# Peptides against a protein of PDB entry 3OIQ: the designs that were tried, part 120

Target 1, 212 residues: chain A of PDB entry 3OIQ
Amino acid sequence: KNRIFVSSSKDFEGYPSKAIVPVQFVALLTSIHLTETKCLLGFSNFERRGDQSQEDQYLIKLKFKDRGSERLARITISLLCQYFDIELPDLDSDSGASPTVILRDIHLERLCFSSCKALYVSKHGNYTLFLEDIKPLDLVSVISTISTKSTNSSKHSSSELISECDLNNSLVDIFNNLIEMNRDEKNRFKFVKLIHYDIELKKFVQDQQKVL

## One batch from the design tools (peptide; made by RFdiffusion4, then SolubleMPNN)

Design b1_p23_5_s4 (from b1_p23_5, 12 letters changed)
Fold by OpenDDE base, seed 4:
Structure b1_p23_5_s4 (fold): chain B 212 residues (1-212), chain A 23 residues (1-23)
Amino acid sequence: as target 1 above (212 residues)
Amino acid sequence: SKFEELLKKEEENESLTEELVPE
């Protein structure tokens, strides 16, 4: 089965009540929930559902069935945190307890763009998203991708089933949503509060704000 | 919290879908 690109978490409302569907999406990492028994990653594109922004629109489970899958989950979290310069809470090594990591609202400090491959699994209208693959995206590369492709609708049909257009559109939509959040005085998100807020990001946001 | 509600919903959904996950 071809992998389906998902532009919105609302797409799942139209999915079959009993299915296994490989999906892919691009979103910001918003939460990490690693305990003794489970590992979850929250992602969002911050699409408005009514009057409120949605955090954790994509709740992605890492398999956590055995010691092997648990180890893989922990390594995945460590690598993601290293890539995004996310400080993991000091695992108080003294307590002998398996390290728990609970991070929320990651997007308030860091823009962690991620391309995710997941398996949508549904039964009786309920679904779970299982992580198959994750690619962290560099913010400079994201900005460059949006800035360059806004001009060239060149149909480079690269044989990857996901249209470069779908990826770009999703990245643009995320930034547009962040710009709206930044303009809202009630919203906690502000670009200037990002730890990595630099001249490049500032300029990009200013240029995008003129078009919106 | 909204996050706790999402976690609870995920646990409920997982319990229903676990049997369908390919090994």
Scores: peptide ipSAE 0.316, ipTM 0.883, DockQ to the pose 0.877; fails the geometry check
Fold by OpenDDE base, seed 1:
Structure b1_p23_5_s4 (fold): chain B 212 residues (1-212), chain A 23 residues (1-23)
Amino acid sequence: as target 1 above (212 residues)
Amino acid sequence: SKFEELLKKEEENESLTEELVPE
Protein backbone atom coordinates (compact mmCIF):
# COMPACT_ATOMS: atom_id res chain seq x y z
CA LYS B 1 0.00 0.00 0.00
CA ASN B 2 1.39 3.41 -0.92
CA ARG B 3 2.09 5.56 2.12
CA ILE B 4 0.70 9.08 1.76
CA PHE B 5 2.87 12.00 2.81
CA VAL B 6 0.83 14.47 4.85
CA SER B 7 1.91 18.11 4.86
CA SER B 8 -1.00 19.30 7.04
CA SER B 9 -3.14 17.65 9.70
CA LYS B 10 -6.09 19.39 8.00
CA ASP B 11 -5.70 16.85 5.18
CA PHE B 12 -7.48 14.34 7.43
CA GLU B 13 -10.70 16.38 7.22
CA GLY B 14 -10.95 15.25 3.57
CA TYR B 15 -10.13 11.60 4.30
CA PRO B 16 -12.74 8.80 3.98
CA SER B 17 -15.17 8.32 6.89
CA LYS B 18 -14.30 4.60 6.92
CA ALA B 19 -10.73 3.78 5.92
CA ILE B 20 -7.32 2.50 6.89
CA VAL B 21 -4.72 4.72 5.24
CA PRO B 22 -0.97 4.50 5.88
CA VAL B 23 0.38 8.03 6.27
CA GLN B 24 3.68 9.74 6.97
CA PHE B 25 4.46 13.23 8.19
CA VAL B 26 7.27 15.28 9.69
CA ALA B 27 6.55 17.41 12.73
CA LEU B 28 7.87 18.60 16.07
CA LEU B 29 7.12 16.57 19.17
CA THR B 30 4.97 18.78 21.42
CA SER B 31 3.55 16.42 24.06
CA ILE B 32 3.87 12.99 25.65
CA HIS B 33 0.98 11.44 27.53
CA LEU B 34 1.79 8.06 29.07
CA THR B 35 -0.53 6.70 31.74
CA GLU B 36 -1.52 3.27 33.01
CA THR B 37 -4.12 2.93 30.24
CA LYS B 38 -2.88 4.93 27.24
CA CYS B 39 0.07 6.38 25.40
CA LEU B 40 -0.28 9.43 23.17
CA LEU B 41 2.25 11.60 21.36
CA GLY B 42 1.42 15.11 20.25
CA PHE B 43 3.10 16.61 17.20
CA SER B 44 2.76 19.91 15.39
CA ASN B 45 3.86 21.75 12.27
CA PHE B 46 2.63 24.94 13.96
CA GLU B 47 0.35 25.79 11.06
CA ARG B 48 -1.76 28.86 11.70
CA ARG B 49 -5.28 27.68 12.55
CA GLY B 50 -6.92 30.93 13.62
CA ASP B 51 -7.78 30.82 17.34
CA GLN B 52 -6.92 27.12 17.64
CA SER B 53 -3.85 26.06 19.58
CA GLN B 54 -0.92 25.29 17.32
CA GLU B 55 0.16 22.42 19.59
CA ASP B 56 -0.79 18.76 19.24
CA GLN B 57 -2.07 19.07 15.64
CA TYR B 58 -1.17 15.40 15.17
CA LEU B 59 -2.33 13.32 18.11
CA ILE B 60 -0.76 9.89 17.64
CA LYS B 61 -1.76 6.85 19.65
CA LEU B 62 0.55 4.02 20.54
CA LYS B 63 -1.17 0.64 20.86
CA PHE B 64 -1.78 -0.05 24.53
CA LYS B 65 -4.01 -3.15 24.58
CA ASP B 66 -1.82 -5.70 26.36
CA ARG B 67 1.40 -5.99 28.37
CA GLY B 68 3.44 -6.46 25.19
CA SER B 69 2.12 -3.31 23.51
CA GLU B 70 2.41 -1.36 26.77
CA ARG B 71 6.03 -2.41 27.08
CA LEU B 72 6.70 -1.39 23.48
CA ALA B 73 5.06 2.00 24.09
CA ARG B 74 7.15 2.61 27.23
CA ILE B 75 10.35 1.60 25.42
CA THR B 76 9.43 3.91 22.51
CA ILE B 77 8.92 6.84 24.88
CA SER B 78 12.16 6.08 26.71
CA LEU B 79 14.15 5.92 23.46
CA LEU B 80 12.61 9.15 22.14
CA CYS B 81 13.30 10.97 25.39
CA GLN B 82 16.85 9.64 25.44
CA TYR B 83 17.41 10.76 21.84
CA PHE B 84 16.07 14.28 22.44
CA ASP B 85 17.61 14.62 25.92
CA ILE B 86 14.13 14.94 27.44
CA GLU B 87 14.30 14.47 31.18
CA LEU B 88 11.61 12.08 32.29
CA PRO B 89 10.41 12.70 35.82
CA ASP B 90 12.24 10.33 38.13
CA LEU B 91 9.62 7.73 38.71
CA ASP B 92 10.81 6.88 42.19
CA SER B 93 7.80 4.60 42.15
CA ASP B 94 9.07 1.99 44.56
CA SER B 95 5.31 1.33 44.53
CA GLY B 96 5.46 -0.83 41.36
CA ALA B 97 3.04 1.64 39.73
CA SER B 98 3.49 2.02 35.98
CA PRO B 99 5.28 5.27 35.21
CA THR B 100 2.99 8.18 34.36
CA VAL B 101 4.56 10.78 32.07
CA ILE B 102 2.70 13.92 31.12
CA LEU B 103 4.87 16.39 29.21
CA ARG B 104 3.50 19.38 27.32
CA ASP B 105 4.97 22.22 25.33
CA ILE B 106 8.15 20.24 24.59
CA HIS B 107 8.88 22.56 21.64
CA LEU B 108 9.43 25.48 24.06
CA GLU B 109 12.60 23.82 25.35
CA ARG B 110 13.65 21.47 22.53
CA LEU B 111 13.05 21.20 18.80
CA CYS B 112 12.26 17.49 18.52
CA PHE B 113 11.89 16.91 14.77
CA SER B 114 10.34 13.52 14.05
CA SER B 115 9.43 11.59 10.92
CA CYS B 116 6.32 9.59 11.81
CA LYS B 117 4.62 6.71 10.04
CA ALA B 118 1.06 6.13 11.18
CA LEU B 119 -2.18 4.41 10.26
CA TYR B 120 -5.14 6.68 9.76
CA VAL B 121 -8.10 4.57 10.93
CA SER B 122 -11.58 6.04 10.58
CA LYS B 123 -15.16 5.03 11.40
CA HIS B 124 -18.21 7.25 10.96
CA GLY B 125 -15.95 10.24 10.22
CA ASN B 126 -14.03 9.90 13.48
CA TYR B 127 -10.40 8.89 13.16
CA THR B 128 -7.40 7.76 15.18
CA LEU B 129 -3.78 7.91 14.10
CA PHE B 130 -1.89 4.84 15.27
CA LEU B 131 1.89 5.02 15.36
CA GLU B 132 3.63 2.47 13.14
CA ASP B 133 7.14 3.91 13.17
CA ILE B 134 8.99 6.98 14.40
CA LYS B 135 12.36 8.32 13.35
CA PRO B 136 13.77 11.15 15.44
CA LEU B 137 15.68 13.68 13.34
CA ASP B 138 18.85 15.38 14.49
CA LEU B 139 18.53 19.17 14.45
CA VAL B 140 21.97 19.64 12.89
CA SER B 141 20.94 17.25 10.12
CA VAL B 142 17.65 19.13 9.64
CA ILE B 143 19.48 22.47 9.42
CA SER B 144 22.03 21.03 6.98
CA THR B 145 19.28 19.49 4.82
CA ILE B 146 17.39 22.79 4.55
CA SER B 147 20.57 24.84 4.01
CA THR B 148 22.08 22.65 1.30
CA LYS B 149 18.84 22.74 -0.75
CA SER B 150 19.42 19.18 -1.91
CA THR B 151 18.89 19.66 -5.62
CA ASN B 152 20.03 16.06 -5.56
CA SER B 153 16.82 14.92 -7.05
CA SER B 154 18.43 11.57 -7.54
CA LYS B 155 15.87 10.41 -10.11
CA HIS B 156 15.49 7.13 -8.26
CA SER B 157 11.88 6.63 -9.31
CA SER B 158 11.17 4.12 -6.54
CA SER B 159 7.50 4.66 -5.63
CA GLU B 160 8.36 4.21 -1.93
CA LEU B 161 10.51 7.32 -1.62
CA ILE B 162 8.54 10.04 0.00
CA SER B 163 9.76 12.88 -2.14
CA GLU B 164 12.83 14.30 -0.44
CA CYS B 165 11.16 17.50 -1.64
CA ASP B 166 8.06 16.87 0.54
CA LEU B 167 10.22 16.23 3.59
CA ASN B 168 12.34 19.32 2.93
CA ASN B 169 9.29 21.49 2.25
CA SER B 170 7.70 20.37 5.53
CA LEU B 171 10.91 21.10 7.45
CA VAL B 172 11.12 24.57 5.87
CA ASP B 173 7.46 25.23 6.67
CA ILE B 174 7.99 24.25 10.31
CA PHE B 175 10.96 26.61 10.63
CA ASN B 176 9.03 29.40 8.93
CA ASN B 177 6.16 28.90 11.38
CA LEU B 178 8.61 28.90 14.32
CA ILE B 179 10.16 32.14 13.01
CA GLU B 180 6.69 33.71 12.91
CA MET B 181 5.99 32.48 16.45
CA ASN B 182 9.35 33.86 17.59
CA ARG B 183 8.45 37.27 16.11
CA ASP B 184 5.08 37.29 17.89
CA GLU B 185 5.47 38.86 21.33
CA LYS B 186 2.36 36.99 22.54
CA ASN B 187 3.80 33.61 21.58
CA ARG B 188 5.67 31.72 24.30
CA PHE B 189 8.01 30.16 21.75
CA LYS B 190 11.41 31.86 21.51
CA PHE B 191 14.50 30.35 19.91
CA VAL B 192 16.73 31.89 22.59
CA LYS B 193 14.86 29.92 25.27
CA LEU B 194 15.69 26.56 23.69
CA ILE B 195 18.10 24.54 25.85
CA HIS B 196 20.09 23.63 22.74
CA TYR B 197 20.19 27.16 21.29
CA ASP B 198 23.67 27.50 19.83
CA ILE B 199 25.60 29.59 17.31
CA GLU B 200 24.65 27.27 14.44
CA LEU B 201 20.91 27.47 15.14
CA LYS B 202 21.21 31.23 15.70
CA LYS B 203 22.92 31.71 12.34
CA PHE B 204 20.43 29.46 10.56
CA VAL B 205 17.44 31.33 12.03
CA GLN B 206 18.99 34.69 11.11
CA ASP B 207 19.59 33.50 7.54
CA GLN B 208 16.03 32.11 7.23
CA GLN B 209 14.55 35.34 8.62
CA LYS B 210 16.12 37.24 5.69
CA VAL B 211 14.25 35.06 3.18
CA LEU B 212 10.86 35.58 4.85
CA SER A 1 -8.22 22.44 29.19
CA LYS A 2 -8.02 22.21 25.39
CA PHE A 3 -5.57 19.34 25.83
CA GLU A 4 -8.02 17.47 28.07
CA GLU A 5 -10.71 17.97 25.43
CA LEU A 6 -8.36 16.53 22.79
CA LEU A 7 -7.63 13.54 25.03
CA LYS A 8 -11.34 12.98 25.64
CA LYS A 9 -12.06 13.17 21.91
CA GLU A 10 -9.22 10.72 21.25
CA GLU A 11 -10.65 8.27 23.80
CA GLU A 12 -14.04 8.53 22.09
CA ASN A 13 -12.45 7.99 18.67
CA GLU A 14 -10.34 5.09 19.96
CA SER A 15 -13.40 3.24 21.24
CA LEU A 16 -14.85 3.50 17.72
CA THR A 17 -11.67 2.66 15.76
CA GLU A 18 -9.68 0.16 17.85
CA GLU A 19 -11.60 -2.80 16.41
CA LEU A 20 -10.49 -1.74 12.90
CA VAL A 21 -6.76 -1.67 13.67
CA PRO A 22 -4.98 -4.58 11.98
CA GLU A 23 -3.21 -6.94 14.42
Scores: peptide ipSAE 0.318, ipTM 0.884, DockQ to the pose 0.896
Fold by OpenDDE base, seed 3:
Formats: structure tokens, sequence, C-alpha cells
Structure b1_p23_5_s4 (fold): chain B 212 residues (1-212), chain A 23 residues (1-23)
């Protein structure tokens, strides 16, 4: 089955009540919930949803049924946090207690852009998103991609049928939503509070604000 | 909290969907 690109987590409201659908989206990492029994990742594009939270719009489950799946989940979390410079407690501690990681509001300190592949699995109108693959995106690369509108039809192999247009549109939408949040005095998100706020990001935000 | 409500909803959904995940 072809993988479907998802631009909004509202799209799932129209999905079949009993299905398995491979999906893909791009969003910011907002939360990590790793316990002894489960592993969840929260993502958001910060689409305005009336009175609904803008956080954790995509709640993604990692398989956590056996020692093998648990190990894979822990490795995945470790690698993501290493890539985004997120401080984690030592996950390898010889203390027979599995480390618990509960991080929220990650987007308030770091913009962790991620391209996610997941399985939408539904039963009786309820659904779960199971992680299949995750690719962290470099912020400098994201900014460059938005700025250049570059149809870099670089001949990267035909296997990732992501419409370059869909990815770019979603990245633009995320930044536009963040700019709106930054303008809102009631919103906790501020670009100047990001740990990695630099001259390049500042300039990009200032230039993008002139178009909105 | 809104997050606790999301987690609870996910646990409910998980119990219904977990058996359907391909190995």
Amino acid sequence: as target 1 above (212 residues)
Amino acid sequence: SKFEELLKKEEENESLTEELVPE
C-alpha cells in the first residue's frame, strides 16, 4: 500500500473505523513518555484547534511488548535525544529499575523537527499510531529548504514517495503557527527562549513575519 | 491535565488496537 502523507492530525477523523494505513507526517517533537510499560512520543504542527491543546496532536506509540521491542524503543529515544541535544537520565544504569523519562513542552526549548512514518491502526472508530520510522531533521536544513523553494530534483532514489511539496508546505505551516504563537502574549512559546536561538533563526523568523 | 487525558485515551485505544499491529 502507498504511504499517505498527513498534513493535519484532523485527517484521522475521516479515516476508516477498522483499518491499517501506513502514514507519514512532519512535526515538532513535543513530549517523550517512557515508563516501565510504555513508550509514547508526542508531536505537533501547532494547528489551531479551538479549545484543544496544540501539543501532542500526533501521539505515537512505540511497540513495548517484550524485551526486544522495549530495547528498540529505548535505543530510539536515546538516538533522538542525542541528535536534538536533549538531556536524558542514563538509560543503561545497572540499577534494575528501567529509567523513566517524562519530558513535556520540548518545543519551548528546542525545535525538534521530525519526519515520522507510522501505522494508523483503527478498531471500533478508535485508532493508535505505531511508529515505523523516524528521521530527525536539522533546523538549518529546514530553514534552507523553506527559503530556497528549491526543487532540488537531486536524483535521490524513487523509494521515498514523499511529495517534496507536501513536506515543504507542512514545514512552512509549522513555522507560521510558531510565529502566531510567538505573537500571542498568552502563549508560552517564544523564539527568544529557544536554547539554539541564533542569528540565522532570528533572521529567518523576521523575514517570514513580513510575509504573514 | 490535558496530557493525562490524552494518555488515558491512548491506553484505552491501545488495548483495542495492539493485537492488530503486524509483527
Scores: peptide ipSAE 0.320, ipTM 0.884, DockQ to the pose 0.824
Fold by OpenDDE base, seed 2:
Structure b1_p23_5_s4 (fold): chain B 212 residues (1-212), chain A 23 residues (1-23)
Amino acid sequence: as target 1 above (212 residues)
Amino acid sequence: SKFEELLKKEEENESLTEELVPE
C-alpha cells in the first residue's frame, strides 16, 4: 500500500471509519507522555483551528504491549530527547520504578521538527495513529531546505513516493504558522524565547516575515 | 486540561483499535 502524505491532521476526518492506512507527515514535537502503561508523542503543524488548541494536533502512540515494545519506546524517547537536547527528568532514579516523562509545550523552548511515519488505524469512526518510524530533522537543515528554492530535483531517490515538494510545503507552512503565532501578543510562542535562538534563525525569521 | 482530554480520547480510541494493529 502506498504511504499517504498528510498535510493536515484534519485529513483524518475524511478517512474511512474502518481502515489501516500508512501515513506520513512533518510536524513539530509538542509533547511527550511516557508512563508505566503508555507512550504518546504529540505533534503539531500549528494550523489555525478556531478556538481549539494548536498543540498536539497529531497524537501518536508507540506500541507499549510487552517488555520489548516498552523498551523500544523508552529508547526512542531517549534518542529523540538526546537529538533535540531535551532535558529528561533524571530517568536514573535508583527507584526501580519505570521513569515517567510528561513534557508539554516543547515547541515553546525548542523547534523539534520531525518526519513521522505512522499507521492510521480506525474502527467505528475512531482512530489511533501508531508510530512506525520517526526522523528528527535538524533546524539548520530545515532552514536551508526552505531557503534553497527546490531547484535540485536530484533524480536518484525514486523509491520514496512522497514528494520532496510535500515535505517542503509542510515545513514552510509550519514556519508561517509560527511567524503568525509570534506576531500574536496573546500567543505564548515567541522565537526569542527558544533556547536555540541564534543569528541564523533570527535572520531566517526576519526574511520570511517580509514575504508574509 | 486540554491535554488530559486528548489523552482520555486517545485511550478510548486505543481500546477500540489496538487489536487491529498489525504485528
Scores: peptide ipSAE 0.323, ipTM 0.885, DockQ to the pose 0.895

Design b1_p23_6_s1 (from b1_p23_6 with D1S F6Y E11N D19E E23K)
Fold by OpenDDE base, seed 1:
Structure b1_p23_6_s1 (fold): chain B 212 residues (1-212), chain A 23 residues (1-23)
Amino acid sequence: as target 1 above (212 residues)
Amino acid sequence: SFSLSYPLPSNEELFEEVEEEAK
């Protein structure tokens, strides 16, 4: 089945009430919810949705049904957090208590760009997004990708089914939304409050702000 | 950069879970 690139979580409102659809999106990691019974990752592109929270626009479930799959969920969370320098409580504690991890508002401290593949599964008009694959993206690589492709419309048809254009457009849209949030005095998001705010990110944001 | 593949159950089990979460 062809994988659909999703630019907005509103796209799911038009999806069939009973289907399995492979999807892919790029978004910022906003939340982690790991308990004994469930593992959820929240993602957002910060698309404006009126008065609704801009967090967790994509809720991705890591399904586990046994101790082995639960361990795999924990490993997945640990590896993501290690990549993004997110501090977690020790998940490997041999103490028979399953560690609970509840992180929110991750985007206020770190820009955790992620390319996610998921299965959209719907029944009776309700849906769940199940994780198939996650690729964390390096911020320097994201900035470089946006900066270089804005000038070179060279049709490098990389044979990956998702157009490099869709990825770039989504990354640009996310930054534009973050710039708008940064300009809003009521919004908690500020680039200068990011732990990894450096000269490169500062320059990139300043250059993007001139185009908006 | 790395990618992490996450195993999924059968399509039937996925449909059952979506139905259980809606109750």
Scores: peptide ipSAE 0.601, ipTM 0.953, DockQ to the pose 0.881
Fold by OpenDDE base, seed 5:
Structure b1_p23_6_s1 (fold): chain B 212 residues (1-212), chain A 23 residues (1-23)
Amino acid sequence: as target 1 above (212 residues)
Amino acid sequence: SFSLSYPLPSNEELFEEVEEEAK
């Protein structure tokens, strides 16, 4: 099946009431909700939706079907958090107690860009997004990609090719939305409050602000 | 950078789960 690139979580409002559709998007990680029975990852592109919360526009589910899949979910969370330098409690505790992790508003401290592949599954007009694949993106690489408009034709097979245009457009849109949030005095998001706020990010934001 | 693949259940199980979450 052809994978659909999704630029907005509103696209799902037009999807069939009973379907399985492979989708892909790029967004910022906003929340992690790990329990004994499931893991939910929240993502957002911070598209304006009136007065609604801009976080968790994409809720991605990692279902536990067995101990192996639960372990893989925990490993996935650990590796993502290690990559983004997010502090987690030790998930490998021999205590037999499944650690509960609830993180929210991750984007207020760290810009965690992620490329996600998921299955959109709908029944009776309700839907769930199930994780198929996740790839964290390095912020320096994201900034470089936007700045250079570099079409890195990675020779990977045609089935894994995100339209480089779709990826770049989504990354630009996210930064534009963050710039608007940063300008809003009522918005909690501020670039200067990011733990990893450096000279490179500062310069990039200043240059993007001149175009908006 | 890395990618991590997560195993999915059958299509039937996915549809059942969506129905259970809607109750």
Scores: peptide ipSAE 0.602, ipTM 0.953, DockQ to the pose 0.848
Fold by OpenDDE base, seed 4:
Structure b1_p23_6_s1 (fold): chain B 212 residues (1-212), chain A 23 residues (1-23)
Amino acid sequence: as target 1 above (212 residues)
Amino acid sequence: SFSLSYPLPSNEELFEEVEEEAK
């Protein structure tokens, strides 16, 4: 089956009540929930959804099948946190208790862009997104990608199943949503509160704000 | 950047999981 690029988590409302659909999206990491029994990654595009929370629009499950998959989930979380410079509590605590990690509002301190491949699995109208693949994206690379493609509509027919345009459009939409959040005095998100807020990000945001 | 693949169980096991989460 072809992988479907998902630009909005609302797309799932139109999906079949019993299906398995391979999907891909790009979003910001917003939460990590690792316990002994489950691992969930929350992602958001911060699309406005009326009164619904803008956080965790994509809740991705890392399925535990055995001790090996649990360990792999823990390694996955460690690698993501290492990549994004997210401080984790010491997962190596000599206390024989499986370390619990609960992080929320990650986007308030760090922009953690991620490209996710998942299986949409539905039964009886309920669905779960199961992680297949995750690729953390470097913020500098994201900024450069958005900045360069504004000019070159060169038909590179890259045989990649996902239009390079879809990825770029989603990245632009995320930044536009963040800019709107930053302008809203009631919103907790502010670019200047990001730990990694630098001159490059500042300039990019200022340039995007002029177009909006 | 890196990519990390995560193993999934069978389709049947995935459907069962979704049914269990809905209860």
Scores: peptide ipSAE 0.600, ipTM 0.953, DockQ to the pose 0.828
Fold by OpenDDE base, seed 3:
Structure b1_p23_6_s1 (fold): chain B 212 residues (1-212), chain A 23 residues (1-23)
Amino acid sequence: as target 1 above (212 residues)
Amino acid sequence: SFSLSYPLPSNEELFEEVEEEAK
């Protein structure tokens, strides 16, 4: 089955009430919810949705089917957090209590760009997104990708199933949404409050702000 | 950068999970 690139989580409102659809999106990691019974990853592109919260627009479930899949979920969380430099409590602590991890509003401190493949599964009009694949994206690489596509298409044949156009459009949309949030005095998001806010990010944001 | 694939349950189990989460 062809994988559908999703630019908005509103696209799911038009999906069948009983289906399994492979989807792919790019978004910022906003939350991690790991308990003994479930693992949820929250993502957002910060699309404006009236009075709805802009966090966790994509809730991705890591289903535990056995002890092996539970362990893999924990490893997945550890690897993501290591990649994004997110501090986690020691998940390997010999205290027989499964560590609970609840992180929220990750985007307020770190821009954690991620490419996700998931299964959209619906029944009776309700749906769940199940994780198939996750790829964290480097911020410098994201900035470079947006900046270079304004000029000549160097055909890097990335074997990625996403059209380079869809990926870049989504990345641009996310940054535009973040710029709007940064301009809003009521919004908690500010680029200058990011732990990794540097001269390169500052310059990129300033250049993007001139186009908006 | 890395890519990590996560194992999926059966289609039947996925449909059952969605029904249970809606209760």
Scores: peptide ipSAE 0.601, ipTM 0.953, DockQ to the pose 0.837

Design b1_p23_6_s2 (from b1_p23_6 with D1S F6Y E11D D19E E23K)
Fold by OpenDDE base, seed 3:
Structure b1_p23_6_s2 (fold): chain B 212 residues (1-212), chain A 23 residues (1-23)
Amino acid sequence: as target 1 above (212 residues)
Amino acid sequence: SFSLSYPLPSDEELFEEVEEEAK
């Protein structure tokens, strides 16, 4: 089956009531919910949805089917957190209690861009997104990708199944949404409060703000 | 950068899970 690139989680409102559809999106990691029985990753592109929360627009489930898949979920969380420099409690603590990890509002401290492949599974009008693949994206690489596509298409043949156009459009949309949130005095998101806020990010945001 | 693939259950188990989460 062809994988569908999703630019908005509203696209799922038009999906079949009983289907399995492979999807792909790019979004910011907003939450991690790891318990003994489930793992959920929250993502958002911060699309404005009236009065709805802008966090966790994409809830991705890591289903535990066996002890091996549970361990793989924990390893996945550890690797993501290591990549994004997110502090986790020691998941290997010999205290026979499975560590519970609940992180929320990750985007307020760190911009954790991620490319996700998931299965959209629907039944009786409800749906769940199941993780197939996750790729964390480096912020410097994201900024460079947005900045360079405003000029000559260097055909880097990235073997990625996403059209470079869809990826870039989604990344631009996310930054535009973050800029709007940063301008809103009622919004908790501020670029200057990011732990990794540097001169490069500052300059990029300032340049993008001139176009909006 | 890395990419990590996560194993999926059967289609039947996926449909059952969606039905259980809706209860």
Scores: peptide ipSAE 0.601, ipTM 0.952, DockQ to the pose 0.834
Fold by OpenDDE base, seed 4:
Structure b1_p23_6_s2 (fold): chain B 212 residues (1-212), chain A 23 residues (1-23)
Amino acid sequence: as target 1 above (212 residues)
Amino acid sequence: SFSLSYPLPSDEELFEEVEEEAK
């Protein structure tokens, strides 16, 4: 089956009530929920959805099937946190209890752009997104990608199943949503509160704000 | 940048999981 690029988690409302659909999206990591029995990754594009929380628009499950998959989930979380410089509570607590990690509102401190491949699985009108692949994206690379493609509509027919345009459009949409959140005095998100807020990000945001 | 692949169970097991989560 062809992988579908998803620009909005609303797209799932139109999906079949019993299906398996390979999907891909780009979003910000917003939450991590690791327990003994499950791992969930929350992602958001911060699309405005009326009164619904803008967090965890994409809830991605890492199913534990065995000890191997549990270990892989922990490694996945560790690698993501290492990549994004997210402080994990010491997983080495000498208490023989499996370390529980609950992180929320990650986007308030760090912009953790991620490209995710998942299986949409639905039954009886309910669905779950199961992780297939995750690729963390470097913020500098994201900024550069948005900045360079604004000019070169060169038809590079890259045979990649996902239009390079779809990825870019989603990244732009995320930044636009963040800019709107930053302008809203009621919103907790502020670019200047990001731990990694630097001159490059500042300049990029200022330039994008002039277009909006 | 890296990519990490996560193993998935069978389609049947995936459908069962979705049904269990809905209860």
Scores: peptide ipSAE 0.602, ipTM 0.952, DockQ to the pose 0.846
Fold by OpenDDE base, seed 2:
Structure b1_p23_6_s2 (fold): chain B 212 residues (1-212), chain A 23 residues (1-23)
Amino acid sequence: as target 1 above (212 residues)
Amino acid sequence: SFSLSYPLPSDEELFEEVEEEAK
């Protein structure tokens, strides 16, 4: 089946009540919920949904089916957190208790752009998104991609069926939503509160704010 | 940049899990 690029988690409201659909999206990591039995990753594009929380619009499950998959989930979380410079409580603590990790509101401190491939699985009108693949995106690369409006279709990455346009549009939409949140005095999100807020990000945000 | 793949169970097990989470 062809992988569907998803620009909004509302798209799932129109999906079949019993299906498996491979999907892909780009969003910010907002939460990590690691327990003994499961891992959930929350993502958001911060699309406006009325008075509903803009967090965790995409809940992606990492199922533990065996010790190997549990270990792989832990490694996945560790590698993501290392990449984004997210401090995790010691997952390696010698205390034989499986470490529980609950992180929320990650986007308030760090912009963790991620390209996710998942399976949409539905039954009886309920659905779960299962992680297939995650690619963390570097913020500098994201900013450069948006700024340069990729005229350089370098032909060589032929295998990723995503329209480069869909990726770029989603990244722009996320930044636009963050700019709106930053302008809202009631919103907790502020660019200046990001740990990695630098001159480059500041300039980019200022330039984007002039277009909105 | 890196890409991390995560192993999925069978389609049947995926459908069962969706049903269990709805309870």
Scores: peptide ipSAE 0.602, ipTM 0.952, DockQ to the pose 0.853
Fold by OpenDDE base, seed 5:
Structure b1_p23_6_s2 (fold): chain B 212 residues (1-212), chain A 23 residues (1-23)
Amino acid sequence: as target 1 above (212 residues)
Amino acid sequence: SFSLSYPLPSDEELFEEVEEEAK
């Protein structure tokens, strides 16, 4: 099946009421909800949706079907958090108790850009997004990619190629939305409050603000 | 950078789960 690149979670409103559609998007990680039975990852591009919360526009589910899949989900969360320097409680506790992790508003402290492949599954007009693949993106690499308009033709097979244009456009849109949020005095998001706010990010934001 | 693949259940199980979450 051809994978569809999704630029907005509103695109799902036009999707079939009973379907399985492979999708791909790029967004910021906003929440992690790990329980004994499931993991939910929240993502957002911070597209304006009136007065609604801009977080968790994409809810991605990792279902536990067996101990192996549960372990893989926990490893996935651990590796993501390690990559983004997110503090987690020890998930490997020998205590036999499945640790519960609830993190929200991750974007207020860290910009965790992620490329996600998921299955859109719908029935009776309701849908769930199931994780197929996740790739964390380095912020320096994201900034560089936007700044250089660099088409990195990675020689990977045509089936794995995100349209570099779609990726870059989504990354630009996210930054533009964050800039608007940063300008809004009522919005909690501020670039200067990010733990990793450095001279490079500051310069990039200042340069982007001149174009908006 | 890394990528992690997560195993999915059958199409039938995916449809059942969507139906259960809607109840």
Scores: peptide ipSAE 0.600, ipTM 0.952, DockQ to the pose 0.846

